# Peptides against a protein of PDB entry 3B8E: the designs that were tried, part 39

Target 1, 230 residues: chain A of PDB entry 3B8E
Amino acid sequence: PFLIFIIANIPLPLGTVTILCIDLGTDMVPAISLAYEQAESDIMKRQPRNPKTDKLVNEQLISMAYGQIGMIQALGGFFTYFVILAENGFLPIHLLGLRVNWDDRWINDVEDSYGQQWTYEQRKIVEFTCHTPFFVTIVVVQWADLVICKTRRNSVFQQGMKNKILIFGLFEETALAAFLSYCPGMGVALRMYPLKPTWWFCAFPYSLLIFVYDEVRKLIIRRRPGGWVE

## One batch from the design tools (peptide; aimed at target 1 F171 E172)

Design b2_p21_1_s4 (made by RFdiffusion4, then SolubleMPNN; from b2_p21_1, 17 letters changed)
Fold by OpenDDE base, seed 4:
Formats: sequence, C-alpha cells, structure tokens
Structure b2_p21_1_s4 (fold): chain B 230 residues (1-230), chain A 21 residues (1-21)
Amino acid sequence: as target 1 above (230 residues)
Amino acid sequence: DEVLKEALELLERARKEIEKY
C-alpha cells in the first residue's frame, strides 16, 4: 500500500498506525497460530521428494502464491479506499498526483471530480475515514488467507479447522478490527474514524476470490501431482 | 523492538483517550 501511495502519488490510503495494527495485531497472532497448525495428512504420508530439485521449486511456488495473495489483499484495500473517496466526490483518476495538494494545509480549495472545493480539514476527515475501512478490508481478506494457509494440498473441506489457536487468531483479529473501528476516541487517538457496518462487506468479494484461487490451485495440484503449480 | 515500542506507546495513548470517555 505504501509503495502504491508513493508511485501513484495518491492521498494516503492506510495510515502508519493502521499498518502497525496489521503487523502487530492481525499478522502476529495468526502467524503464531499457523505455526501450531496440525500437520497436513498428505504431507506426513508423502515420500521424500528429491531434496535438491523439489525444495527449490516448492519454495519458489510458495513464495509466488503468497505474493499473489498479498496482491489480492492490497487490491481489496485499495478498492475500499477508492469506493470511499468516490462516494465523497473523488474519482480514482482524479486522485492520481493529488497527494501534494492534498497534504498541503495551506491549500483549502482542492477540487474534487465534480468541481467542489475541499478544505484541508475536510480532506483529512475523508482520508481518516478511509483508514479504518481499509484496515477492516485487510482483516476480512486475511480471514480467507489464514483459512487457506493451513494446508498446501488438501482443501479446507478435507483438512478441516482443528487448530483452536488459529480460530482464536481469527476472533482476535476481528475483535481488534471492531475495537479500532467503533471505540470512541479512536478517530482522535489513532486517526481511525468509525466506519459504517456496510463497509465490512466490501472485502468479502476479495476474501472469496482468495479462497477460490487457493482451492483451484489445490485442485490442480491434486489432479496433476508434480505440476508447476505445486 | 523499536516498532514494538512505538506501537505500545500508541496503544497507551489510545487507552488514555478512551479513559476520558
């Protein structure tokens, strides 16, 4: 998100505080929970692969898969960001290159896509209104990511969810998102303004996309053992 | 460790703001 902020020169979609909350609050506990995930049944039954060739290929494929999932997560967050700004009169195309004027407190006549002028204070309210939904979107997308990461080959339906720590991580992440979104004072303290409950649903298509993507990937692996997707 | 420290400080500030309400 920060790289796109710099490259596209758009208003800040995700604040530093929200990034910290993701890294410490929503990523750490789930990562620990995944470390305690029970061994995948097929992994335990697999014969040793050729350690010289198969390890390198698998590491590359895993890295690629996680990279793709991360891109989908980012796209989900940016989608929410663009929707909120569009609802406030800033179309995505208009946001390109707007950051410099957006962040200048001395410019109080920044025009939106419809010619309405926005003061610095008004712009910052809209910006901070984007932070919370962006964060929540990432959290909701991470639900799917956590669920799919428990297995490499088996589907969620085959392996099931037996790790209580993983389930706890999902609840903790959700509780943190709710707390940061709705607790009084968060707008002032963390620049995370309350969001409408409807914004939680903006992430669901992307969560579903990740889920479908991974299930399709796993299905291909099951149908074509030793394929390039494994 | 520095990131963690900053995060904790932010959380403490947030807590203090919440206690005002």
Scores: peptide ipSAE 0.010, ipTM 0.283, DockQ to the pose 0.035
OpenDDE base, seeds 1, 2, 3, 5: peptide ipSAE 0.000, 0.000, 0.000, 0.000; ipTM 0.288, 0.282, 0.264, 0.284; seed 5 fails the geometry check

Design b2_p21_2 (made by RFdiffusion4)
Pose (drawn by RFdiffusion4):
Structure b2_p21_2 (pose): chain A 230 residues (1-230), chain P 21 residues (1-21)
Amino acid sequence: as target 1 above (230 residues)
Amino acid sequence: VVVVVVSVVLFVVAVVVVVVH
């Protein structure tokens, strides 16, 4: 959101105060719950881990996330940001350009008249909007995320999805999002109510991508002992 | 049980809040 905000100088898809809503806020309970997760095999049947090699935060870890599921999770939120505007004057292939504030009216685009009070608006189909969606879009995939980061070898099936806390940590999250996106007013610090009708589901298309993917590979992992590149 | 109740309650509350809007 901040990166592409520079390369193609488009409107800021995600705010800073808006980022401190995934960490010390929403993703919180989910990860904590990840811990209550149980065994995945008879571990008391394997030499002790050699602390010289198999680190905790391996770098394959980074690959399988920071450059793989952080991306297909990236596109999903970096998609809703578009159709959050298209239904207001989004430039499907346009827009790529600054948007002053002292401008106050004077300019708009794709058949419109944006500015002053609609400048609080020219930055409100984004502020109290686009951001907040690019937020719920996050959580949206954090589901398939939270349900894939529940094993590194077994399918959600071979390991019943019964992490009581986590299952009941999901609502515990999703709810925070909406009870926060429809906060009777805590929209001053955060953003404004994203139209329940669609503004939510739009990110859900991608979540199904995440899931099946890591779900597949795991097979490639199992169907192949010392699985190749994966 | 408590976690379930809490999570269901929060979800219901969230649904209610969304419906109100």

Design b2_p21_2_s1 (made by RFdiffusion4, then SolubleMPNN; from b2_p21_2, 18 letters changed)
Fold by OpenDDE base, seed 2:
Structure b2_p21_2_s1 (fold): chain B 230 residues (1-230), chain A 21 residues (1-21)
Amino acid sequence: as target 1 above (230 residues)
Amino acid sequence: DEVERRALELLERALKLIEEA
């Protein structure tokens, strides 16, 4: 997200504090839950395969899968960002290169895609309005990620939601997202303005996409054991 | 704004370091 911000010179989609909250708050607990679940699943799969080669292949495959999921997550966040800005009159094409004027306090006549002029304060309100939905989008996408990471090979429907740590992680992420989104003072403290409940649903298509992607991946692995998708 | 700018610069540097690692 931050790289795209720099390269495209668009208004900042995700604030620094929000990034820290994601990396330290929302990503850490899921990562821990996944580590425990992987350890449990790997203990069950310990047929004595050659531990060096199989570990390296698995690490590469896991890293690639997490990289792909991370990209889908980022796309979901950016989608939400662009939708909010478009609803406020800023179409995605118009945002390209706008950052310099957007962040300039002395420019109070930045035009949107429809010729409406925006003051610096108004622009910053819209920018900060994007931070919370971006964060929530990440959390909602992470729900799908956590659910799919339960199993390397089996469908979520086969193993169910038996992992108490995962359930706790999902609850904690959701509670944190709700707290950061709706607690009074978070707009000032974290530059995260309150989120309309409807925006929670903006991420659902991406969560579904990740879920479908992983189920398809698992299906391919089941049908073609030892393939490059494993 | 200056603090934010500095924070962004630090974050940019950190991201570059992560990409290079």
Scores: peptide ipSAE 0.007, ipTM 0.301, DockQ to the pose 0.018
OpenDDE base, seeds 1, 3, 4, 5: peptide ipSAE 0.000, 0.000, 0.000, 0.000; ipTM 0.300, 0.257, 0.240, 0.274; seed 3 fails the geometry check

Design b2_p21_2_s2 (made by RFdiffusion4, then SolubleMPNN; from b2_p21_2, 18 letters changed)
Fold by OpenDDE base, seed 1:
Structure b2_p21_2_s2 (fold): chain B 230 residues (1-230), chain A 21 residues (1-21)
Amino acid sequence: as target 1 above (230 residues)
Amino acid sequence: DEVEKRALKLLEEALELIEKA
């Protein structure tokens, strides 16, 4: 996300606080939950794997899967960002290269895609309005990620949601997202303005995409054990 | 529209408070 901000010179889609909330708030508890579930699963399912080949393959697979999921998460966040800015008059194409003027406090006549002039304050409101939905989008996408990461090979439907820690992680992420989105003062304190409930749904297509992607991946792995998708 | 205006006004006030801090 931050790389795209730099490369595309778009208005900042994610604040530092939002990033910190993602990294510390939303990623940590799920990661712990997954670590516990993996520990439980590894204790029960240690068939003698060839430790050299299986470690390298697993590390590559985990890195690829994580990278791919991370890309889908980022795409989901950016989609939400672009939708919000488009609803406020800034089409994605118009945002390219706009950062310099956007962040300049002395420029109070930045035009949107429809010729409306935006003051610095108005622009910052819109920018901060994007932070919360971006965060929420990441959280909603992470729901799918957490669910899919439960199993390396089995469908979520087969394993179910038996891990109480995972359920707690999902609840914690959701509660944090709700807190940051709706608690009074969060806009002032964290530059995360209240989110319309409709924006929660903006992430669902990407959550579904991740879910479908992983289910397809797992299906391929199950059908072709030892294939390149593993 | 009124709710949006109120929300925008609250946001503006909040931003002003942030800028003053």
Scores: peptide ipSAE 0.000, ipTM 0.232, DockQ to the pose 0.030
OpenDDE base, seeds 2, 3, 4, 5: peptide ipSAE 0.005, 0.008, 0.000, 0.000; ipTM 0.265, 0.284, 0.239, 0.267; seeds 2, 3 fail the geometry check

Design b2_p21_2_s3 (made by RFdiffusion4, then SolubleMPNN; from b2_p21_2, 18 letters changed)
Fold by OpenDDE base, seed 1:
Formats: C-alpha cells, sequence, structure tokens
Structure b2_p21_2_s3 (fold): chain B 230 residues (1-230), chain A 21 residues (1-21)
C-alpha cells in the first residue's frame, strides 16, 4: 500500500498508525500462527527426505501464497479507498499525482473531478475517512483466511492450534478495528475517523475472491502435486 | 475489557513507534 502511495503519488490511503496496527496486530498474529504450524509440522511430519530443499520449497510456497493473499487484501483496501474518494468527488484518475497539492496546507482550492474546491482541512477529513475502511477491509478479508485454514484437510492439531490462534487474532483485530473506528477522539489521535457500518460490506467481494483463489489453488495442487502453487 | 486493554496497549505502542520515527 505504501509503495503504491509513493509510486502513484496519490493521497495517503493508509495512515502510519494504521500501518503499524496492521504490522503489529494483523500481520504478527498470522506470522506467529505460521511459526506454530511449522513447529507442529516439524513435530508431526517425518523429517523431509531432503531437509534443505523441502523446507526451502515449502517456505517459498507459503511465502508466495501469503504474498499473493496480501496483495489481494491491499487491492481490497485500495478499492474501498477509491470508492470513498469517488463518492466525495475525486475520481481515481484525478488522484494520480494529486498528493503534492493535497498535502500542501497553503492550497485551499484543490479541485475535485467536478470542479468543487476543497480546503486543506476538508481534504484531510476525507483522507482520514479512508484510513479506517482500509484497515477494516483488511480485517474482513482476514476472515477468509480463517475459512481457508479450516478447509485444509491436513492435521487436526495443526488446524486446531492455527485456528485457535487465528480466531483469537481475528477477534482482537476486529475488536481493535471497531474500537479505532468508533471510539471518540480516534480521528484526532490516530487519523481514523468513524466508519459507516455499511462500509464493512465493501470488503466482502474481496473475501470471496480470496476464498475462490484458495479453492483454485487447492484444485491445482490436487491436480499437480508438488507444483509451485503449494 | 481485555480486548480494550490490549487495543489501548497497541495504540500506545503505535504512538511510541510513530514518535520515534
Amino acid sequence: as target 1 above (230 residues)
Amino acid sequence: DEVEKRALELLELAKKLIEEK
């Protein structure tokens, strides 16, 4: 997300605080869950015939799958961002290169796609309104990851520990998202303004997309065991 | 209450990290 912000020079879709909350909350718990899953897999799986190659392949495949899911999550967040800005008069094409003027406190006449002028304060309110739904979108998309984990046919113990940690993590991140979204003062303190409940549903198509992606991935793995998609 | 406490702890941590950057 931050890379797209720099490359496209668009208004910041995700605040630094929100990024930190993702890194410390939503990403750390899954990472811990994966570490436990690996530890449990090392206990339950016989030593791979070639420990170096088999571990490396598995780590690469997990990293790639996680990276792809992360990209889909980011796309979901950006979709929500663009929808909110478009609803407020800023079409995606108009946002390209707008950051410099957007962040300039001395420019109080930034025009939207319809010629309406926006003050700096108004622009920042809209920007901060996007931070919360971006975060919430990521949280909602993480629910699909829980479903993905439940549909894995492997070890019940791996599923159990992973599910317990993931369920706990999802509960915490959802509660955190709700707290950050609706607690008074969070707009000023964290640049996360309150979110309309309807925006929680904006992430559902992307949750479905991840579910479909995982089912397709599993189908490919079943058809081509030992492929790069595992 | 525990979730709220943890949320606050994360927020405080985030604030500290932001201030350090």
Scores: peptide ipSAE 0.006, ipTM 0.257, DockQ to the pose 0.056
OpenDDE base, seeds 2, 3, 4, 5: peptide ipSAE 0.000, 0.005, 0.000, 0.000; ipTM 0.245, 0.242, 0.295, 0.250

Design b2_p21_2_s4 (made by RFdiffusion4, then SolubleMPNN; from b2_p21_2, 19 letters changed)
Fold by OpenDDE base, seed 1:
Structure b2_p21_2_s4 (fold): chain B 230 residues (1-230), chain A 21 residues (1-21)
Amino acid sequence: as target 1 above (230 residues)
Amino acid sequence: DEIEKRALELLEEAKKLIEEK
């Protein structure tokens, strides 16, 4: 997200504080849960056939696969971001290069795609309104990510949700997302303005996409052991 | 509906707070 912000010079879709909330609030407990579940996961049970080459290749392939999942996750967030801004009159094409003017407090007449002028305060409200849905999208998509990370080969339906710590982590991150989204003062403190409940559903297609992606990947791995998708 | 209403109220409050700064 931050890279696209820099490259495209668009209004910031996800604030630094929000990123910290993800890293420290939503990812920590799930990460701990995954660490305990490593013994149950087939990820670590794989013995390399060639310890010198297969380990490195496998680590690289895993990193790439998780990188792809992360990209899908980011795309979900950006989709939500662009939809919100479009609903407020800022089409995606118009956002390109707009950041300089967007962040300039002295420019109070930034024009949207429809000729409406926006004050600095109005722009910041819209910007901060985007942060929460982006965060929520990440959380919802992360549900899928965390679940699929339990195994490399087995379907989610085969492995099940046995780790109580992981389940707790999923509830915790969801509760945190709800808290940050709807608790008074969070907009001022964390630049996370409340969102309509309907925005929670914007993430579900991407969660589904990740599930489908992972299930297909795992299916390929099961059918073609040692393939490049592993 | 109640959540949506609350969210809108909070958003309006946030807007007011920004305008005051």
Scores: peptide ipSAE 0.013, ipTM 0.372, DockQ to the pose 0.045
OpenDDE base, seeds 2, 3, 4, 5: peptide ipSAE 0.000, 0.000, 0.013, 0.000; ipTM 0.245, 0.202, 0.390, 0.244; seed 3 fails the geometry check

Design b2_p21_3 (made by RFdiffusion4)
Pose (drawn by RFdiffusion4):
Structure b2_p21_3 (pose): chain A 230 residues (1-230), chain P 21 residues (1-21)
Amino acid sequence: as target 1 above (230 residues)
Amino acid sequence: VVFVVVFAVVLVVVAVVVSSL
């Protein structure tokens, strides 16, 4: 959101105060719950881990996330940001450009008249909007995320999805999102109500991508002992 | 379930309190 905000100087898809809603807020309970997760095998049948090699935060870890599921999770939220506008004057292939505030009216695009009070608006189909969606979009995939980061070898099936806390940590998250996106007014600090009708589901298309993917590979992992590149 | 209900109630309370300020 901040990165592409510079390369193609488009409107800020995600705010800073808006980022401190994934960390110390929404993703919180989910990850804590990840811990209550149980065994995945008879571990008391394997030499002790050699602290010289198999680190905690391996770098393959980074690959399988910081550059793989952080992306297809990236596109999903970096999609909803578009169609959050298209239904207001989004430039499907346009827009790519600054958007002053002291401008107050004077300019708009794609057949419109945006600015003052609609500058609080020219930055409201984004502020109290686009951001907030690029937010729920996050959580959206954090589901398939939270349900894939529940094993590194077994399918959600071979390991029943019964992490009581986590399952009941999901609504415990999703709810925070909505109870926060429709907060009777805590929209001052955060953003405004994203149209329940669609503004949510739009990110859900991608979550199904995440899931099946890591779900597949794990087979490639199992169907292949010392699985190749994966 | 109960925990989730409690958590939701807490969120509602928090949201009402913050919105009243």

Design b2_p21_3_s1 (made by RFdiffusion4, then SolubleMPNN; from b2_p21_3, 17 letters changed)
Fold by OpenDDE base, seed 1:
Structure b2_p21_3_s1 (fold): chain B 230 residues (1-230), chain A 21 residues (1-21)
Amino acid sequence: as target 1 above (230 residues)
Amino acid sequence: LERVQEFIERLKKLAEELAKK
């Protein structure tokens, strides 16, 4: 998010505080929950791997898979960001290069895509209104990410939702997202303004995309053991 | 905005259809 903010010179899509809430709040309990995940049903059926070649390959493949998931997460966040700004009159094309004027407190006549002038305060409210939905979008896509991370090869339907700690992690991150989205004072304290409940659903297509992507990946791995997709 | 709204509405409908399955 921050790199795209710099490169595209767009208004800040996700604040530092929201990033910290993601990294420390929403990711911690899920990550811990994975440590308590039940062993895959096939783990004892796996042949011994060559520790020199297979470890390096596996680390590369895992890093690539996480990189791809991370890209889908980022796309989900940016989608939500662009939708919110578009609903407030700022089309995606208009946002390109706008940051300089957007962040200038002395410019109170920044025009949207429809010629409406926005004061600095109004612009910052809209910017901060994007932070919460971006955060919530990341949480919703992390549901899928957490669920798919339960297994490397088995489908979620095969492994099931047996890990109570994982389920607790899903509730915790959701509760945190709800707290940050709806608790009074979050706009002032965290620059996270209240979120319309409908925005929770904007991330669902991306969550589903991650889920389908990983299930397809796992299906390919099951059908072609030792393939490059593993 | 209308196109974006239509797109959002389509996504909402898709989400609703998926939630019903």
Scores: peptide ipSAE 0.000, ipTM 0.200, DockQ to the pose 0.020
OpenDDE base, seeds 2, 3, 4, 5: peptide ipSAE 0.000, 0.000, 0.000, 0.000; ipTM 0.262, 0.196, 0.193, 0.216

Design b2_p21_3_s2 (made by RFdiffusion4, then SolubleMPNN; from b2_p21_3, 17 letters changed)
Fold by OpenDDE base, seed 5:
Parts: sequence; C-alpha cells; structure tokens
Structure b2_p21_3_s2 (fold): chain B 230 residues (1-230), chain A 21 residues (1-21)
Amino acid sequence: as target 1 above (230 residues)
Amino acid sequence: EERVKLFVKLLEELAKALAAA
C-alpha cells in the first residue's frame, strides 16, 4: 500500500496506525496458532530438511507469500479504497498525482471528479474513512490466508479444522478488528473512523479467490510432485 | 449507530456459536 502511495502520488490508503494494528494485533495470535497445527499425514514419509543445503525461506515461499497471496491481499485493500473514494466523488484516475494538493492544508478548494470543492478537513475525513475499511479488508482476507497456511501440500479439507487455537485466533482477530473499528474514541485516538457494516463483505470475493487458488495449487502439487508450482 | 450495534451483536453471536462448537 505505501509503495503505491509514493509511486502514484495518491491519498494515503492505509495509515501507519492501522498497519501497526495488523502487525501487532490481528496477525500475532493467528501466527502463533500455526505452531499448534497437526502435522500433515505424510510428514513422516518425507526426508528431513538438510540444514546445509535447504533454506527455510526459499524462492517458492517468497513467491507464495509476497508475489501471489500478498498481491491478492493488496488488490482487495485497494479495491475497497477506490470504491470508497469513488462514492465520495473521487474517481481512480483523478487520484493520480492528487496527493500534493490533497495533503496541503492551505488548499481548501481541491476539486473532485464532478467539480465539487473539498476543504482540507473534509479531505482528511474522507482519507481516514478509507483507513478502517482497508484494515478490515486485510483482516477478512487474512482469514483465508491463515486457513491455507495450515498445510503445505494437503488440502484443508483433508486436514480439517481441528486446531482449536487457530479457531480462537480467527475470532480474536475479528473481535479486535471490530473493537478498533467501532469502540468510542477510536476516531480520536487512532484516527480509525467507524465503517458501515457492508464494508466487511467487500473483501469476501478476494478471500474466496485466495482459498480457491491455494487449493488448486496444492491439488496440482499432489498430482504432479516436483513441478514448478511446488 | 443502530447498524453498528446490530453488526457487533451479530459478531458476538457468531463468536458464541463457534465457541460452542
């Protein structure tokens, strides 16, 4: 998100506070829960990793985490961002290069795509209104990300949802996201303005896409071991 | 505010249902 903010010079899509809430709040318990996941059924049939030749973080893992899943997550967040700004009169094309004027407190006549003028205060309210839905979108997409991380090769349907700590983690991250979004005073303390309940569903297609994509990937790996997809 | 309260209530009920499972 921050890279696109710099490159495209668009209004800030995700605040630093919301990023910290993801990294320190919603991701921590789910990540720990994976340590308690049951081993895959074939784990004892695999040879141990050679610590001298086999890296823990390999190109395949980086490609999956950042290049594939991370990009789908980012697309989900940006989709929410662009929809909110479009509903407020700022079409995506109009946002390109707008940051300089958007962030200037002395310019109180920034025009939207329909010729409506926006004061600095009004623009900042709209910007901060985007931060919470973007954050919630990431949390909803993380549900699918956490579930697909239960296994490396087996389907989630084969593994099942037996890890009670993981289930707890899904609830904890959701409850925390709701708390940060709707608790009185969060708008002042964290600049996280409350979002309409409908925005929680904006990420669902992307969560489904991640889940289906990973299950198809795992299916290909099981049918063709040693392929480029592994 | 009413919509927010309804949504929070729905999340609480969902949490209770899954905690009971």
Scores: peptide ipSAE 0.009, ipTM 0.405, DockQ to the pose 0.045
OpenDDE base, seeds 1, 2, 3, 4: peptide ipSAE 0.000, 0.006, 0.000, 0.000; ipTM 0.258, 0.355, 0.253, 0.270

Design b2_p21_3_s3 (made by RFdiffusion4, then SolubleMPNN; from b2_p21_3, 16 letters changed; failed a check: too like the target's own chain)
Amino acid sequence: EELVKRFVEELAELAARLAAL

Design b2_p21_3_s4 (made by RFdiffusion4, then SolubleMPNN; from b2_p21_3, 17 letters changed)
Fold by OpenDDE base, seed 2:
Structure b2_p21_3_s4 (fold): chain B 230 residues (1-230), chain A 21 residues (1-21)
Amino acid sequence: as target 1 above (230 residues)
Amino acid sequence: MERVEEFIRRLEELALELALR
């Protein structure tokens, strides 16, 4: 998000406080829960990793985590961001290069895509209104990410949802996201303004996409062991 | 409240400076 903010010179899509809420709030319990996942049925049939030749973090893992899943997550967040800004009169094309004028507190006549003028205060309210739905979008796509991270080869349908700590993590991150989004005073304390309940659904297609994508990937791995997809 | 907002603004400015470097 921050790289696109700089390169495209768009208004800030995700605030620093909301990033910290993701990294320290919603990600920790789900990540810890994976340590309690049951081993895959074939784990004892796999050779142990050679610590001299096999890196813990290989190119395939980087490609999967950052290049594929991380990109889908980012696209989901930006989709929600652009929807909210478009509903407030700012079409995506008009946002390109707008940051300089957007962040200038002395400019009170920034025009939207329909020629309506926006004061600095109004623009900042809209910006902060985007931060919470972007955050919630990340949490919703993390549901799928957490579930797919349970296994490398087995389908989620084969592995099942037996890890009670993982289920607890899904509820905890969702409850925390709801608390941060709707608790009175969060707009002042964290610049997290409340979101419309309908904005939660903006993330669902991307969460489903992550899930379907990984199940297809795992199906390919099961059918063609030792392929480039592994 | 104003101090927290100023602190957050300074962090955002610092983050921008670091990214432009």
Scores: peptide ipSAE 0.020, ipTM 0.350, DockQ to the pose 0.026
OpenDDE base, seeds 1, 3, 4, 5: peptide ipSAE 0.020, 0.018, 0.016, 0.014; ipTM 0.370, 0.374, 0.379, 0.334

Design b2_p21_4 (made by RFdiffusion4)
Pose (drawn by RFdiffusion4):
Structure b2_p21_4 (pose): chain A 230 residues (1-230), chain P 21 residues (1-21)
Amino acid sequence: as target 1 above (230 residues)
Amino acid sequence: SFVVFFLSFILFVISLFFIFF
C-alpha cells in the first residue's frame, strides 16, 4: 500500500494508523491461538533439532509467506481498493496521480466534481473508506491464512479443524473488524462503515485462492517424499 | 448498520462463551 503509492503515485490504499490494527489488534488473538495447536505427529521420535541448521524463522518460511501468500493476499486487498472507488468515480485505468487537499474542489475525474467538503470526501471514499476495506480485506484472507498456518504437512482434514480457541478466535477477530468498521463513532481515529452488502465479500474471492494453494502443495509434499522445489 | 454492529458484538460474546466452556 505504501510501496505502490510511490511507483504509480495513486491514492494511499492503506493508512499508517490503519496498519496498527492488524498487529496490536486484530491478528493478535489468532496467532496466540495458533499456539494452542496440537501435535502433528509423534515428535518424540526424531533426533533433537540441530540449532546450527533448522532455525525457527527459517528463510523458506519467508518464501512461503513474505513472497507467496503475502502476495495473493496482497492482490486481494489491492483489488478491493479499486472497486471501492469504481462505484464512486474510480479510474479503472486512470487516477494515477496526486490529490492535493488545499486544492479544495477545483479538480476531479472520470465524470465528476470532487473537492472541498467533498475533499474531506475526495479523501473519504478512501479515508473513511478504501482504507477500512483494504483492512477487512486483510482479515478476510487472514481466515484462510489462519487455517493454513495450522500445519506444515497435514491438510485441514487430516487434522480436524478443532483448535477451539482458534475457531472461536476467528469470530473473535472478524467481529473486531466490523465492530470497528461500524463503530458508532470510533470512525474519527479509524474509518467509516464499509457497505455491508458487498464491500466485505469482494476480498473473499481471493481467500479461496490462498486456501486451496497451500492445501495442494502439502500434497505435493506428501505425495513426494523429499519434495522437489517445494 | 446497527444490526451488523450488534451481530458482530453477539458473535464476539459467543466466541468468548465457547472459549470459556

Design b2_p21_4_s1 (made by RFdiffusion4, then SolubleMPNN; from b2_p21_4, 18 letters changed)
Fold by OpenDDE base, seed 1:
Structure b2_p21_4_s1 (fold): chain B 230 residues (1-230), chain A 21 residues (1-21)
Amino acid sequence: as target 1 above (230 residues)
Amino acid sequence: AEEVRELAEKLLKLAKELREK
């Protein structure tokens, strides 16, 4: 997300504070929970045929798969971002290169795609309005990501959700997201303005996409052991 | 709920500290 912000010079879709909330709040506890996850029986029993090559290939494939998941997460966040800005009169094409003027406090007449002028304060309200739904989108997508991280080969339906710590982590991150989204003062403190409840649903298609992607990946791995998808 | 609150407070504190820098 931050790279796109720099490259495209768009208004900041996800603030540094929200990034910190993800790293420290939504990812850390679940990551700890995953360390205590019961080892997948097939992973633990599998000896590498060639410890050097199989390990390297597996690490690369895992890295690529998680990289792809991360890209899907980012796309979900950006979709929400662009929708909110479009609803406020800023079409995606108009946002390209706008950051310089957007962030300039002395420019109080930045035009939207429809010729409406926006003050600096108004622009920042809209920007911060995007931070919350982007964050929430990440959290909702993380539900799928965390669940799929339990296994490499087995379906979630096969392995089940036995780790109480992981389940707790999912509830915790969701409750934290709700708290940060709706608690008074979060707009000032964290630049996370209140979110309409309907925006929680904007992330569900992407969560489902990740879930389907992983289930398909795992299905391929089960059908083709030792394939390049593993 | 208490753990969530504690975490939120920690994050809020961190955010405030970062804003002051």
Scores: peptide ipSAE 0.007, ipTM 0.288, DockQ to the pose 0.044
OpenDDE base, seeds 2, 3, 4, 5: peptide ipSAE 0.005, 0.006, 0.009, 0.007; ipTM 0.265, 0.263, 0.282, 0.282; seeds 4, 5 fail the geometry check

Design b2_p21_4_s2 (made by RFdiffusion4, then SolubleMPNN; from b2_p21_4, 18 letters changed)
Fold by OpenDDE base, seed 5:
Structure b2_p21_4_s2 (fold): chain B 230 residues (1-230), chain A 21 residues (1-21)
Amino acid sequence: as target 1 above (230 residues)
Amino acid sequence: AEEVRKLAEELLELAKKLKEE
């Protein structure tokens, strides 16, 4: 997300505080929960034919899969960001290269896509309004990610939600997201202004996409054991 | 929250410095 911000020179979509909350708050408990997840029956039964090469291949494939999921997650966040800015008069094309003027406190007449002038304060309110839904989008997408990470090959429907720690982690990250989004003073303290509850649903299509993607991936792995998708 | 804010501000300043380099 930060790289796209630099390359496109758009207003900051995600604040540093939100990044820290994701890294320290939302990912830690789920990661621990996954460590306690029951090993897939297939992992125990499949003796590595070549322990050195097969482990390396599996690690690379896992890293690529998580990388792809991370990209979809970022896309979901950016989608929400662009929708909010568009609703406030800033179309995506207009945001390209706007950062310099956007962040300049001395420019109080930045025009939106419709010719409306925005003061520095007004712009920052809109920017910080985008930070919250970006964070929330990440959390909602992480729900799907955490659920699918329980298994490498088996469907979520086959494995089920057996790990109580994982469920607890999902509630914790959701509670944190709600707290950061709606607690009074978060706009000043964390640069996260309150979000309309309806924006939580903006991430759901992306969560579903990740879920479908992973289920299809797992289905392919089950049908073609030893394929490049493993 | 205040500690997180301070850390965020420090990181933001660091990011600004890195951008200027």
Scores: peptide ipSAE 0.006, ipTM 0.257, DockQ to the pose 0.023
OpenDDE base, seeds 1, 2, 3, 4: peptide ipSAE 0.000, 0.000, 0.000, 0.005; ipTM 0.262, 0.262, 0.252, 0.253

